# Ledger of designs, part 227: peptides against a protein of PDB entry 5HOI

Target 1, 351 residues: chain A of PDB entry 5HOI
Amino acid sequence: FRYMPFSPAGTPFGFTDRRYLTMNEVGYVSTVKNSEQYSITVSFFDVGRFREYHFEDLFGYDLCFLNEKGTLFGQSKTGQIQYRPHDSIHSNWTKIIPLQAGERITSVAATPVRVIVGTSLGYFRSFNQFGVPFAVEKTSPIVALTAQNYRVFSVHYSQFHGLSYSLSELGTSSKRYYKRECPLPMSLPNINSDMKKDANLDYYNFNPMGIKSLFFSSYGDPCIFGSDNTLLLLSKWRSPEESKWLPILDSNMEIWKMSGGKETTDIHVWPLALAYDTLNCILVKGKHIWPEFPLPLPSEMEIRMPVFVKSKLLEENKAILNKKNEIGADTEAEEGEEDKEIQIPVSMAAE

## One batch from the design tools (peptide; made by RFdiffusion4, then SolubleMPNN)

Design b1_p22_8_s1 (from b1_p22_8, 8 letters changed)
Fold by OpenDDE base, seed 3:
Structure b1_p22_8_s1 (fold): chain B 351 residues (1-351), chain A 22 residues (1-22)
Amino acid sequence: as target 1 above (351 residues)
Amino acid sequence: MSLKEAMKELGAVYDVEEVLKE
């Protein structure tokens, strides 16, 4: 196993010279290889509120986190981090994170008030928005981070215990835990079943945990979107004993419903954020499960608990079709079984 | 953009009523 740099909704280069370092509801950060250098562009969905900007990257930033106030960059091997405010009023700052031999920065997060750095040795480093350090804590190895305001959602990995998560609040004087290294019920990518396609192997090499993104909802609930394309939400996290992960969306099932029950192998959901009851996402058409260039417009997918079984719905629709054929509509449309649209109940169809 | 609109733009929603009118 190798600890890879993780950024929310970051994409691999694949066979291209460009990738997304990160994307969310605010915008998207892209990097382009220019010989030994990189050109980074910070783009926004709200073009009225923000102005796109670019700069030359001499360090090869492989970590990124975007928020409404600025962009945090990191270099996983060198330990360099840079914060760039979107406004011209506040100055950029750069810092070197001390790394041990073989240690990597695995994830970074930034809010308007906090900067967080996580490492492959489980060093959790917290800073203010100006790069002033608060604390260093040693945890289990960190594989992913996100943050909202003062709250941090961290994902940890141990070879012995698998995936765990923490939810913490970074006050001025102390870190409060709501959850501390609790088991994360997320499926890891299955190398044998899912990696039969070269495109999936490239993504696995980029992101071995299969975490496409993690974020806080608009209500401040931790969300994670894994390789199984299921959105998990941590409910009741304020009550330690009542907290549970809810599978609030099976995106493969929603795409299957929207396609009239056809198996779509070339449509993929790329998660951005959860706003109220809608998953903001990029719908990707193609061989790669991640968005290419140019970035498609964001789509909204309503969250729905996966309550129905595809097989049962197919059996019910076959039974309805057989009854219609027995009632004597001689429409001999021998259209192959693969191309038949299924009647999905309107109450179960995505909007 | 709604999921339905985005799926239509991707040509992934067969509007059977539109396809049967051509």
Scores: peptide ipSAE 0.085, ipTM 0.624, DockQ to the pose 0.461
Fold by OpenDDE base, seed 4:
Structure b1_p22_8_s1 (fold): chain B 351 residues (1-351), chain A 22 residues (1-22)
Amino acid sequence: as target 1 above (351 residues)
Amino acid sequence: MSLKEAMKELGAVYDVEEVLKE
């Protein structure tokens, strides 16, 4: 296993000279490799609120986090971080994070009030929005970070314990834990089954944990979207004993439904954010499970808990078809081999 | 079905209103 730099909804280069460093509900950050340099563009979905900007990256930033006030960049190997406000009122700042031999920055997060740096050795570093340090804490190795306001959702990996998560609040004087290195019930990528497609191997090499994104919902709940394309939401996190991960959306099931029950292998959900009861996402059509260039428009996918077993729906539809064929046997209409779209019961769409 | 309704049916009462009051 190798600790790779993680950014929310970041994409690999693949066979191209360009990738997304990160994307969320605010926008998307792209980088283009030009010989020994990189050109970074920070783009926004709300073009009326924000102005796109670009700059030359001489450091090769491989970590990024975008928020409504600025963009945090990081270089995993050198320990350099840079915060760039979107406005011209606040100055950019740069800092070097001290790294031990073999240590890497694995993830960075930024809110309007906090900057967080996580490392492969489990150093959790907190700063204010101006890069003033608050604390350094030693945790299990950090593989992913997201933050909203003062709250931080961190994912940890141990070779012995697998995936864990923490939920913490970074106050002015102290860090409070709501959850501390609790088991994360997320499926890891299956190397043996999924690696049959070269595109999956490329993505696995980029992101061995298969965490496509993690974010806080609009209500402030930690969300994670893994390689299984299931959106997990941490509910009741304020009550330690009641806290549970809810599979609030199986995006493969929703794509399957939207496709009339056809197995589509070329449509993929790329998560951006959870706003109310809708997953903001990019629908990707193609060989790669990640968006290419240009970025498609965001889509909204309604949250639906995976209550329905695909096999039962197929059995019920077969039973309905068999009953229709038994009743229809008296009418000789040679209606041709029309592509039997699985009629998803309209009742399942309206609730 | 809203997230609230789906969660209610599954006995996962996510009272969004309780979460907003704390």
Scores: peptide ipSAE 0.023, ipTM 0.436, DockQ to the pose 0.020; fails the geometry check
Fold by OpenDDE base, seed 2:
Structure b1_p22_8_s1 (fold): chain B 351 residues (1-351), chain A 22 residues (1-22)
Amino acid sequence: as target 1 above (351 residues)
Amino acid sequence: MSLKEAMKELGAVYDVEEVLKE
């Protein structure tokens, strides 16, 4: 297993010279290969609030985190990080994170008040927004980070224990844990079943954890979107005994419903953020499960707990079809194999 | 409706005991 650099909703290069380093509700960061250099563009969805900017990247930043105040960049191998405020009022700063032999920065996160660096050896490094260090903590190997204000959601991976998560608050004087290396009930990508498509192998090599994104909801709840295309939300995290992961959206099921029950293999959900009761996402059409260039407009998908099992709906529809065939046995009409659309109950159709 | 309220309504629906009584 190799620890790969992770950024929320980051995309691989694939066969292109371009990729998204990260994207969320604020915007998207792209990088373009230009010989031995990279050109980075920081773009925003709210073009009235923010101005797009670009710069030449001589370091080959492979980690990124975008927030409303700035962009954090990282280079996984060299340990270089750079914070670039969107506003020119604040200066950019650069820092080298000391890495041990074989250690990599695996994830970075930034809020308006904190910068967090996680490594493949489980070093959790915290800084203020000016790059002043607070602490270094040794945890299980960090594979993903996100942060909102003072809160950090970290995903850890151990070869012995699988996936775990922590939820912490980085105060001025101390780190508080709400959750500390608790089991994360997320399925890892299955190499044997899902890898039959070349596009899935490329994505797996880029992101072996299959974590498409992780974020905090608008309400401050940790969310994770895995390779199974299920949005998990950590509920009741303030009450350790009551805390549970809730599957609040099966995006494959929602696509299946929106398609009239047809299996669509070319539509993919790419998660950006959870705002209130809607998943902000990019609907991707094509062979790749990730957005290409140009970036499609964001879409909103209403969160719905997967109450309906696809198999039960298929069984019910099969039972309805069988009953229709028992009643229709007396009329010899050669009505052709019209693809009988699965009548999704109107209450399940997205208005 | 807050996600927390929606999740309370939805969390009531995931009480496996009520879905087995219909």
Scores: peptide ipSAE 0.020, ipTM 0.433, DockQ to the pose 0.029
Fold by OpenDDE base, seed 5:
Structure b1_p22_8_s1 (fold): chain B 351 residues (1-351), chain A 22 residues (1-22)
Amino acid sequence: as target 1 above (351 residues)
Amino acid sequence: MSLKEAMKELGAVYDVEEVLKE
């Protein structure tokens, strides 16, 4: 196992000179290899609110987190981090995170009030938005971070215990835990089944945890989107006894429904954010499960709990088709069998 | 079913109001 730098919805280079460092509801950060240098572009979906900017990266930033106020960059090996406000009012700042031998920054997160750095040795480092340190805590190895306001959602990995998560609040004087290294019921990528396609191997080498993204919902609930394309939401996290992970969306099922029950192997959901009852995502068409360049427009996918089984829907549709054929014996319309879209009952599409 | 309805049925009251009151 190797700890890899993780950023929310980050993409690999693959065979290209460019990738997305991160993307979310605010925008997307891209990097392009230019000989020995990188050119970073910070782009926004709301072009009226924000202005796209670019800069030359001499450090090779491989970690990124975008928020409404700025972009945090990190270099996993050197420990360098840079915060760049989107406005010109606040100055950029750079800091070196002290790393031990073999330690890597594995994830970074930033809010308008906090900067968080997580490492492969489980060092959790917190700063204010100006890079002033608060504390250093030793946890289990951190593999992913996200943050909203003062809240931090961290994912940890142990070879012995698998995935765990923490949910904490970074006050001015203290860190509060709502959840501390609790089991995370997310499926890890299955190397044996999924690796039949070279594109899946490239993605696995980039992100061995298969965490496509993690974010807070608009309601402040931790969300994670794994390799199984299921959106998990942590419900009732304020009550330790009632807290549960909810599978609020099976995106493969929704794509299958939207395709009229056709097995589409070339359409993929790339998660950005959860806003109310809609997953903001990029629909990717192609061989790669991640968006390429140019970035497609974001799509909204309504959240639906996976109550229906694909096999049952197929059986019900076959039964409806057979009943139509028994009643419709008199209309010889030889319309070819191939284009019969599975009419998903509007009730099953609306529930 | 809306997320709100699904959350209600699962006894996961997404009490948006409790979340907004903290």
Scores: peptide ipSAE 0.028, ipTM 0.431, DockQ to the pose 0.019

Design b1_p22_8_s2 (from b1_p22_8, 9 letters changed)
Fold by OpenDDE base, seed 3:
Formats: structure tokens, C-alpha cells, sequence
Structure b1_p22_8_s2 (fold): chain B 351 residues (1-351), chain A 22 residues (1-22)
């Protein structure tokens, strides 16, 4: 297993010279490879509130986290991090994170009040927004981070224990745990089933955990979106004994419903954020499961518990069609079974 | 943008009402 640099909703280069370092509800950060250099662009969805900016990257930043106040960059191998405020009032700062031999920065996160760095050896480093260090903690190897205000959601990986998660609050003097290295019930990418397409292998090599993104909801609940395209939300996390993961959206099922029950192999959901009861996402059409350039406009997908059984609906629709054909004997239109739109109940259709 | 609007733009939703009007 190799620890790869992770950023929320980051995309691979694939066969191109450009990729998204990260994207969320605020905007998207892209990098373009120009020989030995990179050009980074920080773009925003709210063009009235923010101005797009770009700079030359001489370090090859492979980690990124975007928030409403600034962008954190990191280089996984060198340990360099840079914070760039979106405003011109606050100065950029750069820091080198000390790394051991073979250690990598695996994820970074930034809020208006905290900067967090996680490593492949499980070093959890916390800073304020000015790069002043608070603490260093050793945990299980960190594979992903996100943060909102003072709260941090971390994903850990052990070869022996698989995926775990922590939920913590970074006060001024101490770290409080709500959850500490608890099992994460997320499916890992299945190499044998999912890797039949070269595009899936490229994505797996970029992100072996299959975590497309992780974020906090607008209500401050930890969310994770895996390779199975299921959005998991951590409910009741304030009560450690009552805390549970809820599968609040099967995006493959919602796309299938919206397609009239047709198998769509070229429409993909790319998660950005959870705002109230809607997943903010990019709908991607094509061979790659990730957005290309230019970035499509964000879409909203209503969250729905995956209570629907696809096979049962297909059987019910087949029974309805057979009854209609028994009543209407005269039209021999042998249109192939594969192209028939199924009647999805309006109460179960996505909007 | 709604999911329905976005999928219509992608040509992934057949508007059966538009197809039945042609």
C-alpha cells in the first residue's frame, strides 16, 4: 500500500497536463503543468464575493484545501506548506513541516482559525491561521482531513485494522475527542470489479482509498463520499454511544431514477458539499468519474435514504407493461426491452 | 441548478413530454 496525497474532491491529471487540486462549495483550485513548473488558479463560484487569482508554483503542490478566507497548499514529499489568504490585507506564509525518511504529508486542512497537517506516520500537526504551531500528536496513519471552525474530521488507515475515523475539536490549550480512531464503515475500492476500466485504475493509483471527498455539512456533521458513490453522514456524534453513520444518499440510485431507470455508465456524481438537505455536486458526463475542464456548473441532489429496491421496481414496471400489452393487443412495436423508460413513483424520483 | 435541470443539459433525462410533442 502507498500513502497518496489527498485533497477533498481533488482530481488526477489523467492524460492531461491539468487537474483540480481541490474543490468544494467555495470554489475550485486548478493546477497546470508547464515543463518543470506549475500554474495554480484559485477560482470561486461566488464571483461577486471573490476574485479569481493565479500564481506560479515552483514547488509542485499536490495538496490543497480551500475555505472562505484562504487556500492552504502542501507538498507531500518536501513538507512545504503555504497559506494564501484571498484578501490582500493578510500576508501569505510558508512553512516546512519536518518529515522523517519516507514520511509524507497525506492531507492538509484549513479553517479561518486552524491549519492541520496529517502524515503517513500518523503525525497530526495543528497551527493557527498564521502558521503558529499548537501541538503535535501521533495517531494512526492519516489518509484524509477536513475541518470546519475548530472541528477536525480525520480518516486513518492501518493495514491491520482498515479505515478508522476521529472527530476532534482543537481548542487553544487542548484537543477534545468526540470520536477517537473508531471503525469507519466505508467500503474500499474493489480492484477486481472496479478496475476493469483503465480510467478507474488511474483514479485508484491517485486515490487508493476511493475517498472522493469528505466535508462537514452545513449543520456541522462529518460527511464522507467513497468509491461506492454513497454519502455517509455521522449522526449523533455529540453522544459517543449513540453516534452512527447514516447512508443518506446513494448517488448511483438517484442518477438511475432520474434516467427513467436506465443504466447510465457515463454520468458521475462528484461531491462538493452538503448544504442542508442537498448534496452540492458536479455532474460529470464521460469516461472519467471526475470533472475535466472547463468545470461544469454545480448541481443540487436531494438527500434520500437508499430504501428503494431497483429489482422490485423493474419487476413491478414489467408487470404493468405486460398488463397494458394484454389490453392493447394491436400495436406490435417490438422496441427492445433495454430502451424502455420505467415508471418511477414521483415520491421516489429525485428533483 | 436542480439535478433534473443538470441532467437535462447533459441529455441524460429524456423529457418524455418534449419527445411526445415531436
Amino acid sequence: as target 1 above (351 residues)
Amino acid sequence: MSLKEAMKELGAVFDVEEVLKE
Scores: peptide ipSAE 0.095, ipTM 0.630, DockQ to the pose 0.429
Fold by OpenDDE base, seed 1:
Structure b1_p22_8_s2 (fold): chain B 351 residues (1-351), chain A 22 residues (1-22)
Amino acid sequence: as target 1 above (351 residues)
Amino acid sequence: MSLKEAMKELGAVFDVEEVLKE
């Protein structure tokens, strides 16, 4: 195992010279390798609200976080971070995070009011939006961060304890924990089953935790989307005893339903954000589970708890087909072996 | 874009109603 730099919905280079550093509901940040340097472009979905911009990156930023006010960049090995406001009124700032020997920045997050840096040694560093430090805390090794306003959702990894999470509020005077290094019930990528395809191995080498993204919902609930393509939402986190992870969407099940119950192996959901009851995502067609260039338009997928079992739906449809064949025995029509779409009940179909 | 529209653009939704009209 190695700690890799994580950014929400970031993509690997693969066999290309370009990748997405991050993407969410605001937009997407791409980097292109130009000899020994990189060209970074910050693009937005709302082209009326924001202007696309680019710059030359001499440092090789491998960490990124995009918000409505600016973009945070980080270099995992050197400890350099840069914040770039989207407006021309506020200045860019650069800072070097002190790293110990072998320490890496593993994740960065930024809100309009906070900047957070997490490391492979579990150093949690907090700053204001101007790069003024608040505190340094020692936690379990941080593998992923996201933030909304003053709240931070952090994912931790221990070789002995697996995945854990924290939910904290970064006030002006103190950090409050709602959850502190609690077990995270997310499945890790299965190397033996899933890595038989070279593309999956490339993605695993880029992101060994299989966390495609993590974000806060529009209601401020922590969300995580793992390698199993299930969206988990932390419900009731304000009540420590009542807090639970809800599997609010099995995206593979929704794709299967929308495909008429056909097993699709080339359609992939790439998560951006959860707005109300809809997952904003990129639908990806192809060998790679991540979006390539150009970026497809975002799609909306309604959240639905996975209550149904594919096997039961297949059995029910076989039983319906057998009953139709018992009633229709008198017409010798050559019904060719057309892959009969599974009639998914309209109440169960994703609209 | 709805999931249905996006999957139609990807050719992942067969319009059963179009196939029954041919």
Scores: peptide ipSAE 0.083, ipTM 0.620, DockQ to the pose 0.440
Fold by OpenDDE base, seed 2:
Structure b1_p22_8_s2 (fold): chain B 351 residues (1-351), chain A 22 residues (1-22)
Amino acid sequence: as target 1 above (351 residues)
Amino acid sequence: MSLKEAMKELGAVFDVEEVLKE
């Protein structure tokens, strides 16, 4: 297994000179290869609130985290991190994270008050927004980080234990754990079944965990969107005994419903954020499961617990079809192979 | 039942207002 640099909703280069380093509800960070250099652009969805900016990247930043106050960049191999405030009031700062032989920065996160660096050896490093260090903790190997305010959602991977997660709060004097290296019930990408498509292999090589994104909801709940295109939300995390992962959206099911029950293989959901009861996402049409350039407009997908089993809907539709065929046996009408759209009950259409 | 109501029943959505009252 190889630890790869992870950034929320980051995309691979594929066959292009361009990729998104990260994207979320605030905006998107792109990088373009220009010979041995990179040009980074920080773009925002709220163009009235923020001004797009760009800079030359001489370091080859492969880690990024965007928040409302700034952008954190990281270079996984060198250990260099840079924080760039969006405003000109606060100065940029750069720091080198000491890495051991073979250690990589695997993920970075930044809030207006904290900077977090996670490594392949499980070093969890915390800083304030000015790059002043608070602590270094040794955890299981970190594969993904997100943060909101003082809270950090970390995903860990051990070859022995699989995926785990932690939820912590980085106070001024102490780290509190709400969850500490608890099992994460997320499916890893299945190399044997899903990798038959070249595009899936390219993405797997970029992101072996298949974590498309992780974020905190607008309510402050940890969310993760895996390779199965299911949005998981950590419910009741304040009550350690009651805490559970809820599958709040099966995006494949929602696409399937929106398609009238047709199997669509060219539409993909790319998660940005969970705002209230809507997944802010990019709907991607094409061969690649990730957005290309230019970035499509964000879409909102209403979260819906997968109460409906596709098999039951198909069985019910078969039962309806069989009943229609039993009633229709007397009329020899040569009505052609019209693609019988699955009538999704109107009660499942968005009001 | 709205999704919000269903999520409240499931304890999935913490109303920030309820948690700030404790």
Scores: peptide ipSAE 0.024, ipTM 0.398, DockQ to the pose 0.018
Fold by OpenDDE base, seed 4:
Structure b1_p22_8_s2 (fold): chain B 351 residues (1-351), chain A 22 residues (1-22)
Amino acid sequence: as target 1 above (351 residues)
Amino acid sequence: MSLKEAMKELGAVFDVEEVLKE
């Protein structure tokens, strides 16, 4: 296993010179390889609220997090991070995170009030939006981060314990845990079944955890979207004993329904955010499970608990069709019997 | 964009009734 740099909804280069570093409900960050340098573009879905900007990246940023106020960049090997406000009022800042031998930054997150850096050795570093450090904590190895306001959702990986998660709040004076390294009930990518397609191997090499994205919902609930294309939401996280992961959407099931029950192997859901009761996502058609260039328009998928079994739905629909055909046959049979000439019996008038 | 609209643009909306007649 290798710790790879993770960014929410980031895509691999594949066979191209370009990829998305990250994408969410705010926008998307792309990078293009230009010989020894990179060109980064920060694009937005709300073009009325934000202006697209670009810059030359001499560092090869492989980590990114986009929020409504700025973009955080990171270089996993060098430990360099850069925060770029979207506005011109606030200055960009750069910092080097001290890394031990073999340590990598594995994920970064930024909110309007916090910057978080997680590493392959489990160093959790917190900063304010100006890059002033608050604390360094040692955790299990961090593989993914997201943040909303003061809250951080972190995913950890141990070779012995698998995936765990933490949910914390980064106050001004202290870190509070709502959840601390609790088991994460997310399935890891199955190398034997899923690697039959070269495109899946490329994605696995880019993201061996299969975490397509993680985010907070509009209600502030931690969400994760794994390789199984199931959206998990952490419900009741404020009550440690009542907290549970809810599979609020099987995107493969929703695509299967919309395709008329055909196994569509070429349509993929790429998660952006959860807004209210809708998953904001990119629908991808093609061999790759990730969006290519240009980025398609975002789509909304209604959240629905996966309570249906495909076989039962097919049986029920077949039974409905058979009943319609029986009723149609009975109506055609009734119309066909009305055209039998009623031989009027010649009533012999007995006089 | 709704899922239905996006699936329609992708040519991926199939009539469930047509698919179940096969």
Scores: peptide ipSAE 0.104, ipTM 0.642, DockQ to the pose 0.604

